# Peptides against a protein of PDB entry 3V4O: the designs that were tried, part 30

Target 1, 234 residues: chain A of PDB entry 3V4O
Amino acid sequence: DQPLAKDKVALLIGNMNYREHPKLKAPLVDVYELTNLLRQLDFKVVSLLDLTEYEMRNAVDEFLLLLDKGVYGLLYYAGHGYENFGNSFMVPVDAPNPYRSENCLCVQNILKLMQEKETGLNVFLLDMCRKRNDYDDTIPILDALKVTANIVFGYATCQGAEAFEIQHSGLANGIFMKFLKDRLLEDKKITVLLDEVAEDMGKCHLTKGKQALEIRSSLSEKRALTDPIQGTEY

## One batch from the design tools (peptide; aimed at target 1 D30 F164)

Design b2_p18_4_s4 (made by RFdiffusion4, then SolubleMPNN; from b2_p18_4, 13 letters changed)
Fold by OpenDDE base, seed 2:
Structure b2_p18_4_s4 (fold): chain B 234 residues (1-234), chain A 18 residues (1-18)
Amino acid sequence: as target 1 above (234 residues)
Amino acid sequence: EEEEAREQAEIDSLLQAL
């Protein structure tokens, strides 16, 4: 009863060199490492860095074109972000200061579009802050999600909290990726895998009480990133 | 208490919020 993926597609976005916001460092290494890991898992991976709003929207559109019934879709984002009214917003590098929802990409909108493709699994790994953006009081009216029972969110931090990267002179991982990378290749249900990552992260003295992994899922099947692609034999 | 504050400051200096 091993679940099968029709295909496995991932879009990885790392935004670092913001024009009007603090520059970040970790997304470079994080995207690179995650790319290598996901490729080992037979994902078709598109990895992009420092995307403008236009480029991000295009990347998401192209990503969606690769999705179809039974396809595993994974979206990873590392960069600035915020959460308003339960909606997650990814901030492009050319976003104004302050940024608003119209300048950003709403993850839940992407999820809605992924659901329309009847994907086998939708995974979001969001390495961004989840603080309220007080400069934007817009209440998004989103379309209702379908009951697909194939959704997993891995938030690098709790609602209303910040996510962090380690400040080094050289290249270093964000806190989330630091622990995620050690377990990503494990043949486990994705929610179980992330739970283990959460425990590992919880032991980190640097972010204790400041950052904790949150898993939000509606996953009724034992889906794993290691699930084989249909038509392949292992 | 002062030692704890110093330690926390050092930790905070190693982190950047996303």
Scores: peptide ipSAE 0.430, ipTM 0.796, DockQ to the pose 0.866
OpenDDE base, seeds 1, 3, 4, 5: peptide ipSAE 0.413, 0.401, 0.420, 0.417; ipTM 0.795, 0.786, 0.789, 0.793; seed 4 fails the geometry check

Design b2_p18_5 (made by RFdiffusion4)
Pose (drawn by RFdiffusion4):
Structure b2_p18_5 (pose): chain A 234 residues (1-234), chain P 18 residues (1-18)
Amino acid sequence: as target 1 above (234 residues)
Amino acid sequence: SENLQSRYALSKEELEAL
């Protein structure tokens, strides 16, 4: 009755040095922090910075190869992003200005590929803005996803809104990781854990009225990032 | 004091406007 994971795998990407878009600073420290915390939780973690589109597609293919039945899969992205018609896109460092969906990675397509591997848990922590891209002409018409009841999204901000880091950040985490880092080791269902992070973030004066954590979840089983890996000793 | 930096990707027109 203790939920178990076949394995725990994570892919972390922090993009900062954009060629044609404002540069960011905090993704480095955000990725460094989450890497350490997830390693404490026995995840196998691949952590990468300043990825071009090509590197991002390769990184996600490698991550998909590590996924199999019953595996917990987690993707964290910190950098520029946008959301059109409910679909979230991650923007690589080589994105032109303006850019369209073909220059970017669609998170929903990644989720579809993860479900094909029959993962036991799918977690997306998207630490990026979610405003429309006016230059993105295209439409989704993506296939409906299977009902796997094991998907959790922790968006650093609401749809049509911005996610933030501290100006001239230096050593400071961005807003989402500032609060996520204090809770991530808790032995609670990931949905509940993210809800506590949403409450902590609500006390932050800098972001009132402009950034709020959004949790979207269909996870029915009580799964946590602290769940033991099957066949190891707990 | 501290200020916020967005992770929103500005267009060339938005950058010029700044």

Design b2_p18_5_s1 (made by RFdiffusion4, then SolubleMPNN; from b2_p18_5, 5 letters changed)
Fold by OpenDDE base, seed 3:
Structure b2_p18_5_s1 (fold): chain B 234 residues (1-234), chain A 18 residues (1-18)
Amino acid sequence: as target 1 above (234 residues)
Amino acid sequence: MEELQSFRPLSKEELEAL
C-alpha cells in the first residue's frame, strides 16, 4: 500500500559568505540544484543563502508553521557546522570566532519541534562537518524525542569527521551533493536511496578515507520522497 | 592535485598560521 504525504515542505539553507570564518563556494550550487530536484518531487521549497542567526531562526520558525500532521518535512543545510555530544549545530554567517552553541542552531531541537507537529516524515540532510567544537564545553540538556519512527538523517560525513568541497575549481558541488543529485528522484525508500548514495561516494578516490556518508534512521514505513501528496490525482 | 576545503570553521590561530 502506497504511503501518502499530506504535503511536502523543504527548507534549504546554504551558508558560504561567513564574516569571521573561511568562505565556501559549493553551497550556492548545491542549494540551487537541490531546489530544482525537490520541486520536481512536488515539494514546496524555500531556499535561502547566507543567513544570519536571526534570519536562520526566523526561517526555521516559518518552516515549522508549514508542518502539520502527515506532512513530509525536509531540512537541508550546507555550510560550516560542528557536532557536540551527538548534537548537530548549524553555523550562521554572522557567528563569531570562536563560535558557541548559543550562536548556532541545534538540529535536534528542530527535530523535537517537528515531532510536535506530528509530521509524516522528517528528513535531515546535513552537509557540514561533524568535528567536536573544543571552544564550547557546554553540555546541552535537550527534551526527549517522541517515538515516531519517521526520522532520517543523512550526514555528509561520519561522526568526528569533516565534509569537503573542491577548492580552486570555480563553482562546483560539494562531495555529498555531487552524488545525492544523481539519485534523488528515484522512487525508493529514502534510507535505501541514501545507502546507494553512500556506496557511490565510497567509490570516489578524491575523498576516500576522508569523507563518508552516514545514515542514521528510525523509519518503520517505506516512505520515499516520491510519495504522492494526499488528495492529488495522477 | 585538487585541493579540498573543509566545511569546519577555522580558529583565529589556524587562520594566522596559513
Scores: peptide ipSAE 0.273, ipTM 0.778, DockQ to the pose 0.873
OpenDDE base, seeds 1, 2, 4, 5: peptide ipSAE 0.252, 0.266, 0.270, 0.216; ipTM 0.777, 0.792, 0.774, 0.761

Design b2_p18_5_s2 (made by RFdiffusion4, then SolubleMPNN; from b2_p18_5, 5 letters changed)
Fold by OpenDDE base, seed 4:
Structure b2_p18_5_s2 (fold): chain B 234 residues (1-234), chain A 18 residues (1-18)
Amino acid sequence: as target 1 above (234 residues)
Amino acid sequence: SLSLQSFTPLSKEELEAL
């Protein structure tokens, strides 16, 4: 009863050097570490840093081209972001100040496109703030999503809260990645894995009451990032 | 800011010691 992936593809985006917004540090190391881990899990990984709006849209388009029926798709984003009306927006490095939805990439729109590919699993790991952007009053009307029951969202922080990083000798790690990397290779249902990461994060007295992992999922099968690729299973 | 923030001036070693 071991689920199989047709293939496993990941797009990792880390935005740090913003033109009109504060620069970040953690995405550099976090993308690097996650890349190495996902490759150990036999993911085809595309890792990109400091993408403009145009480049981000192109990267997502190329990512979608790699998706097909039964493929595991994972999107990781670290950078500026916001959440309005339940929609998550990733902010490109060339976004204006203030930025609006038209300047950003909506994660839910990407999910819709992934569903059209009939993927086996859709995982979103969003290491971004989830504060409301008061400068964006756009209320998107989205079409109903398909009922695929293969969706997992891992938010580095809870709704309305911030994600944090820790400085170390000129380098920085995000709090989310600090705990995620210790469990990512475990052979567990992805939602169970993330739940354990949430517990680990919760045990840290410094982050308690400041940053908490939120998991939102509709996953009816015991899918894991460790699931073997079809044709390569032992 | 609608972005990631530096948590504290803690080092990795300090965090790992928790």
Scores: peptide ipSAE 0.089, ipTM 0.544, DockQ to the pose 0.086
OpenDDE base, seeds 1, 2, 3, 5: peptide ipSAE 0.032, 0.075, 0.023, 0.049; ipTM 0.433, 0.687, 0.436, 0.609

Design b2_p18_5_s3 (made by RFdiffusion4, then SolubleMPNN; from b2_p18_5, 6 letters changed)
Fold by OpenDDE base, seed 3:
Structure b2_p18_5_s3 (fold): chain B 234 residues (1-234), chain A 18 residues (1-18)
Amino acid sequence: as target 1 above (234 residues)
Amino acid sequence: SLSLQSFRPLSKEELAAL
């Protein structure tokens, strides 16, 4: 009686080389590692780096075309971002300084469109800051979401807080992905999995008091990333 | 040594101060 996915599709975006903002390093490794893990979970994965606004919007559009009834959709983003009035905004690499909502992609708008596809599961993993953008005074008027009870948000940090990457002489890794990758393949309800990741992150002495995972979900079924795809023989 | 870098974008003023 295990839940089944009609299909499993993931879009991974890592923005690092910003034109008008500080460059990042972790998204490169994080996207790569997550790609490999999700492919092991039989996700169809599209991984993209350093996207302009135009490219990001196109990527999302193409991603949405792959979604349908019962499909598991996962969106991962690593890069600069902000949160205004509970809405998460992903910042393209060509965003101006300062950026505004019109320059960015609103995650909640994407969620709305995913709901219209009647997906089986909507997972958002957002490795970005969630601080308010004071330069954006736009109050979003969003349409009401449907009650689909299939939504999971994994925020790399708390509301109003910052997300961090670990840097040394070599490659950098995001704090969130550092712990997520160790548990992602576990056959557990996605919210339970993320809760365990949160606990692991909480034990890190480097990020105590600085970064904590926040899980926001409305998931009424025991859905896991390991759920088999309908019609496939394993 | 390990260091933490924030994902927060810097303002123009902050960038100019670097």
Scores: peptide ipSAE 0.184, ipTM 0.733, DockQ to the pose 0.811
OpenDDE base, seeds 1, 2, 4, 5: peptide ipSAE 0.040, 0.042, 0.034, 0.163; ipTM 0.657, 0.649, 0.617, 0.763; seed 1 fails the geometry check

Design b2_p18_5_s4 (made by RFdiffusion4, then SolubleMPNN; from b2_p18_5, 7 letters changed)
Fold by OpenDDE base, seed 2:
Structure b2_p18_5_s4 (fold): chain B 234 residues (1-234), chain A 18 residues (1-18)
Amino acid sequence: as target 1 above (234 residues)
Amino acid sequence: SLSLQSFRPLSAEELAAL
């Protein structure tokens, strides 16, 4: 008896054309590829590119409205970001230089709100740098998280490290998505799937010693992205 | 022929140095 999802909803954000920061290329292709894959997995996918702070906050709010008890929620972000004291911050395209937490979206805050919805699974795939932002001295005081045992973080890189995109002949892909896309459709527990992606990434000579996937999870059930939606027939 | 580009945002100071 495999787990069932009440529904499966994903929000994908790719920020590339920053006003005050270096522009990126990979998020466009990565969001596109992930969108197609998640739709094959029967996710309801909202994919957005180049969001301002206001737009990002609105997108997250709308995403949260789609979540409910037993729903699988997946948030993917590709763009600039930073991590201070274990808190991940996604940087909108209109963020100032330098930016602070007040200009960005805190992933852990989103997680807290997702927990309140009693989701069946919370997956965060963060393709961003995780280096400390020395221009932000704010220590976020977050509400205590519930013990839901349904949380999975896939960090494209290790804490304190950078995420990279590969450029070849004008084309660019994030290192994380390069390997994730090959396994995403596999019917495996999401943490097992990501672990295999981590091993694949570890064989890449370009990023060895520079970027490594980090999996942080509290998942007590064998939940997979391939889990069927309750009430559906295949 | 592959090259890496970091997702690390540059500070205003670093940008000015380019």
Scores: peptide ipSAE 0.108, ipTM 0.741, DockQ to the pose 0.821
OpenDDE base, seeds 1, 3, 4, 5: peptide ipSAE 0.012, 0.028, 0.046, 0.068; ipTM 0.456, 0.453, 0.523, 0.586

Design b2_p18_6 (made by RFdiffusion4)
Pose (drawn by RFdiffusion4):
Structure b2_p18_6 (pose): chain A 234 residues (1-234), chain P 18 residues (1-18)
Amino acid sequence: as target 1 above (234 residues)
Amino acid sequence: SLSNVTPDGLLTSRDSVL
């Protein structure tokens, strides 16, 4: 009755040195911090910075190859992003200005590929803005996803809104990781853990009225990032 | 030059600014 993971795998990407868009600072320290925390939780973690579109597609293919039945899969992205018609896109460092969906990675398409591997848990922590891209002409018409009841999204901000880091950030985490890092080791269902992070973030004066954590979850089973890996000793 | 800094100068959005 203790939920188990076949394995725990994560892909972390922090994009900062944009060629044609404002540069960011905090993704480096955000990725460094989450890497350490997830390693403490026995995840196998690939952590990468400043990825072009090509590198991002390769990184996600490698991550997909590590996924199989019953595996917990987690993707964390810190950098520029946008959201059109409910679909979230991650923007690579080589994105032109303006850019369209073909220059970017669609998170929903990644989720579809993860479900094909029959993972036991799918977690997306998207630490990026979610405003429209006016230059993105295209429409989704993506296939409906299977009902796997094991998907959790932790958006650093609401749809149509911005996610933030501290100006001239230096050593400071961005807002989402500032609060996520204090809770991530808790032995609680990931949905509940993210809800406590949403409450902590609500006390932050800098972001009142402009950034709030959004949890979207269909996870029915009580799965946690601290769940033991099957066949190891707990 | 593009900027994603908040008007009060405290925050940097992770917005791409187009």

Design b2_p18_6_s1 (made by RFdiffusion4, then SolubleMPNN; from b2_p18_6, 7 letters changed)
Fold by OpenDDE base, seed 1:
Structure b2_p18_6_s1 (fold): chain B 234 residues (1-234), chain A 18 residues (1-18)
Amino acid sequence: as target 1 above (234 residues)
Amino acid sequence: TLSNVSADGKLQSFDPVL
C-alpha cells in the first residue's frame, strides 16, 4: 500500500556570485545542508553552485537523463529569480542586467520534460524571489502540461514577494531552508510536510508578515521523500 | 535583519556533472 520510488534523484543549484546582480550568501549553506538531508533519504544528489546559463542548462539535461518511469525527481534552486505569468525563471550567475527569459531557465519547461520521463514524483523547491520582471515583457509560449497528478511546488515566498536570507557575521541559512531542514526527514506526504514548514515559518517573529511559504500541488497519492526505493531492503 | 542581498559565497561543485 505504501508508494515506492524506482529511484530518487535530486538536482540542487545554488547561485550566489552573480556578475551583474547582488551577491547572495545563503545558497552555499542551504545547498550543503539540503544535500546531506536528501542523502539520508537515499536520494542521489547532484549539488552545484554558481552556474552560468550554459552550465545550468547542462546540469538540467544531465538531471533529466537520470529520470525514468517511477523515479522521484527533486529540483532545488536557491538564487535570484522572477516569476512572469505564472512561470518561474531561475537566473544564472552570468545573466545580464537586466535579464530576460532567454537568459534564464524556465522551471515549468523543466517540469514538462520531467513529465515526459513518466516520473513518480516531481518536487520543485524554489528559494528565490517571485517578483515580476518588468524588463521582460515576453509571454513565453509553453507546451501544455500533462495531467500526471504528481507535482509539488514549494515556493519559498508568495507570488509577487521576495525571499530573504538572514544577515549574520558568518554563514547562515535562508529563511526557507531554516524551517525546511527541521522537517525534511519526517515520514509524511510531501505536501503535508511542506504545510507544517509553512506553519513554522508563520509562527516565527522574524518572518511573520515578511515571508510565507506557498505550496502548489497536484499530488493524488501519499508520496513522501522517505518512500523506499523499489527493490531495496532497509 | 532579513535581506535578499548579502556577501558572496564560494564557487564549488559537490558532484560535478559539467
Scores: peptide ipSAE 0.019, ipTM 0.548, DockQ to the pose 0.065
OpenDDE base, seeds 2, 3, 4, 5: peptide ipSAE 0.016, 0.018, 0.015, 0.018; ipTM 0.533, 0.605, 0.454, 0.611; seed 5 fails the geometry check

Design b2_p18_6_s2 (made by RFdiffusion4, then SolubleMPNN; from b2_p18_6, 7 letters changed)
Fold by OpenDDE base, seed 4:
Structure b2_p18_6_s2 (fold): chain B 234 residues (1-234), chain A 18 residues (1-18)
Amino acid sequence: as target 1 above (234 residues)
Amino acid sequence: KLSNVSEDGKLQSFDPVL
């Protein structure tokens, strides 16, 4: 049977204008394009750019308030980031140099909070680097996650690798978004969709040996971003 | 409208260390 979402909510964050780190260009365009696509999929989309730590934490809190049982939650982040010991950290624009985990938002912590909402689907699209931050020696011990079988991570790059943007004639897209946007509207299980995006990305000669999409999922149902909202157009 | 970018262009890393 066709899975149904109680609602569909997305938080999109694009950080570009860092105070103490190199500026980026792609997040502006990527957030814009993804916003338009997700709205076509009947997502309630909150799109924010250049968030401080305080603003990012508030945005996540507000996002969580929109989640409930059976709701599809999607978090997209484009910006600087790092991965230490399997934990993904999103870097706010006001993060110091060097930054530590206390200055950043841990994605796995957000996931834990999303699970408490009994969401129908949790999708994380992380367009950031996954290199280790040697200046952060914090090893967090987190409680075990619930077994919800509704989790999908789309990493723009593989572990220990970098994510890239393509600049052309003043325009810039992240390489992940370049390929994601072409398939995002397809009525396919989200993991299948991302797998096809991975294949498309693999054909790009520019990123061969530099960037590859990684999919980490525990999804027991054929959940798609195209799934209709319960009580609406079904 | 923002258009798709071609596969020709300059790659810029998101790594702040670079």
Scores: peptide ipSAE 0.228, ipTM 0.684, DockQ to the pose 0.289
OpenDDE base, seeds 1, 2, 3, 5: peptide ipSAE 0.196, 0.206, 0.197, 0.174; ipTM 0.677, 0.674, 0.671, 0.667

Design b2_p18_6_s3 (made by RFdiffusion4, then SolubleMPNN; from b2_p18_6, 7 letters changed)
Fold by OpenDDE base, seed 4:
Structure b2_p18_6_s3 (fold): chain B 234 residues (1-234), chain A 18 residues (1-18)
Amino acid sequence: as target 1 above (234 residues)
Amino acid sequence: MLSNVSEDGKLASFDPVL
């Protein structure tokens, strides 16, 4: 039997116009394109740009309110970020220089909250750097995760590495979204889909030795973004 | 089906330090 989603909800955040850090370009285009694709997949999509810490926390809270048992939840982030001790931190546009964990949103904490909602699928697509922040020596203490076997992380880059955007005179995608958008609508298990995206990205000569997609997952069911919503035509 | 995109140009890092 084909898996069904009770509902499908996505929160997309693109941070570009940082106050105390270099500005980015790709998140604007990436959020727009991903929004259009996910809506074609019948996701309820909230897309937000240039969020302060307060706004990001509120957006996540509102996103969590839409989650429930069996709901597919997808969080996409494009912007500055870092990874300390396996914890991913999304950087708000009003973060100080230097920023610390207290100024940022921890993705793993969001995952814990999503598990409490008994979601059917948790997908994180993180288009940010994963380098260590030497100005932050704190280690967040998180509660233990449940064994739900419904978690997928798509990291735009490998641990300790950087994510890149293409520099053009106009607007262009980040490397991750450039390849993701070509396959996102395919009816495949999400981990299989991302694996194919990883292979496509690997053929890009510009990112050889610089950026490689990392998939981290515990997904025991054939869940796809194309899975129909319960009570709808399928 | 393969997404074989030949890309040229320059890359910009998302790292705020760079």
Scores: peptide ipSAE 0.181, ipTM 0.649, DockQ to the pose 0.282
OpenDDE base, seeds 1, 2, 3, 5: peptide ipSAE 0.018, 0.027, 0.027, 0.022; ipTM 0.556, 0.663, 0.644, 0.637; seed 5 fails the geometry check

Design b2_p18_6_s4 (made by RFdiffusion4, then SolubleMPNN; from b2_p18_6, 7 letters changed)
Fold by OpenDDE base, seed 4:
Structure b2_p18_6_s4 (fold): chain B 234 residues (1-234), chain A 18 residues (1-18)
Amino acid sequence: as target 1 above (234 residues)
Amino acid sequence: ELSNVSEDGKLQSFDPVL
């Protein structure tokens, strides 16, 4: 049977204009393009750019308020980031140099909170580097996550690697978004869709040996971003 | 609307250390 979403909500964050770190270009275009695509998929989309730590935390809190049982939640982040001990950290624009976990938002903590909402699907699309931050020695011990079998991580790059943007004639796209946007509207299980994106990305000669999409999932149902909202167009 | 970027551009890392 066709899975149904109670609602579909997305939070898109693009951080570019860092105060103490190199500026990025792609997040502006990537957030814009993804916003338009997700709206075509009937997502309620909140798109924000250049968020401070305070603003990011507030945005996540507001996002969580929109989640409920059976709701599809999608978090997209483009910006600086790092991964320590399996934990992904999104870096706010006002993060110090060097930054630490206390200055950043942990994606796994957000996931925990999303699980408490009994969401129908949790999708994280993380367009950031996954290199270790040697300046952060914090080893968080988190409680075990619930077994919800509705989690999908799309990492723009593999563990320990970097994510890249392509700049041409003043325009820039992240390499992840470049390929994701071509398939995002397809009616396919989200993990299958991302796998096809991974294959497309693998054909790019520019990122060969530099960037590869990693999919981490625990998804027991054929959930797709195209799934209709319950009571609407079904 | 913004168009797709071709694959002949310059790569820039998101790594703040670079």
Scores: peptide ipSAE 0.261, ipTM 0.694, DockQ to the pose 0.281
OpenDDE base, seeds 1, 2, 3, 5: peptide ipSAE 0.260, 0.248, 0.257, 0.225; ipTM 0.699, 0.687, 0.697, 0.684

Design b2_p18_7 (made by RFdiffusion4)
Pose (drawn by RFdiffusion4):
Structure b2_p18_7 (pose): chain A 234 residues (1-234), chain P 18 residues (1-18)
Amino acid sequence: as target 1 above (234 residues)
Amino acid sequence: SEEEELTEFYAKQGLTPR
């Protein structure tokens, strides 16, 4: 009755040195921090910075190859992003200005590929803005996803809104990781853990009225990032 | 651009959008 994971795998990407878009600073320290915490939780973690579109597609293919039945899969992205018609896109460092959906990675397409591997848990922590891209002409019409009841999204901000880091950030985490890092080791269902992070963030004066954590979850089983890996000793 | 303008706008509040 203890939920188990076949394996625990994560892909972390922090994009900062944009060629044609404002540069960011905090993704480095955010990625460094989450890498350490997830390793403490026995995840196999691939952590990468400043990825072009080509490198981002390759990183996600490698991550998909590590996924199989019953595996917990987690994707964390810190950098520029946008959201059109409910679909979230991650923007690579080589994105032109302006850019469209073909220059970016669609998170929903990644989720579809993860479900094909029959993962036991799918977690997306998207630490990016979610405003419309006016230059993105295109329309989704993506296939409906299977009902796997094991998907959790932890968006650093609400749809149509911005996510933030501290100006001239230096050593400071961005807002989402500042609060996520204090809770991630808790032995609680990931949905509940993210809800506590949402409450902590609500006390932050800098972001009142402009950034709030959004949890979207269909996870029915009580799965946690601290769940033991099957066949190891707990 | 829009992103630059937002960066400059939130810079007044000590923030950088992602």

Design b2_p18_7_s1 (made by RFdiffusion4, then SolubleMPNN; from b2_p18_7, 5 letters changed)
Fold by OpenDDE base, seed 3:
Structure b2_p18_7_s1 (fold): chain B 234 residues (1-234), chain A 18 residues (1-18)
Amino acid sequence: as target 1 above (234 residues)
Amino acid sequence: SEEEELKEEYGKEGLTPM
C-alpha cells in the first residue's frame, strides 16, 4: 500500500550574514531552490534567512506546532555548524566567537521533540560543516530517543569534514544542494533518493575526496517526499 | 558533463568551506 502523510511540513533555515563569523553565500540560493521544489511536493514550507538564536528557537517551536501524528516533518539547514559527540549544532547569525552549545540549536533535541509528536517521517538535511568545536567541551546528556524507525539524516559532508560552497559566481549553490535539487522530485524512498545523490556527488571530480554525502537512517517503511497527503482527492 | 560544466563555471579554486 502507498504510504500516506497526514500533512507535510518543512522548515528551511539559511544563515549567511554572521556577525562574528565568515559570511556565506550559498544558503540564499539553496533555501530558495529547495523551497520551490518542496512546494511542488505539496509541503507547507516556512523559509527563513539570517536568524538570530532567539529567532531560530521560535521558528523551531512554530514548526513543531505544525507537527502531529503521521505528519512528515523536514528540517533543512544551511550555514555554519559543528558536530560534537554525534550531536549536530546549527549556529545562529548572532552567535559569539567562539560559539558553544548554549549559543546553538541541537538537531538531536529537535528530533526528540518531533518524536513526541508521533510524526510519520522525520527528515534532516544538514548543509553545514561537521568539524568538532574544540571551544565546546560540553558533553550533552541527551534523553534516549524513541524507536520510531522513521528518521533520515542527510549530511552534506562526512563526520569531521567540511561542507563547501562555490564563491566565484554571483549566485552559488552549496555542493549538496546542487546535486540534491536534480533528484528531489523523484518518487523514490527518501534513503534511495539520497543514495543516488551521494553517487552523483561521488562522480564529480571537483568534490571527490573533499566532500561526500553521509546518510544515516532508521526507516522501516518505503516513505518518499512524493507521498500523497491523506484526504486530498487525487 | 556536469563535472566539466562545474570546472568551467567555477574552477577548482571556487570551493570554499561553509
Scores: peptide ipSAE 0.249, ipTM 0.682, DockQ to the pose 0.293
OpenDDE base, seeds 1, 2, 4, 5: peptide ipSAE 0.237, 0.254, 0.242, 0.243; ipTM 0.698, 0.674, 0.688, 0.680; seed 2 fails the geometry check

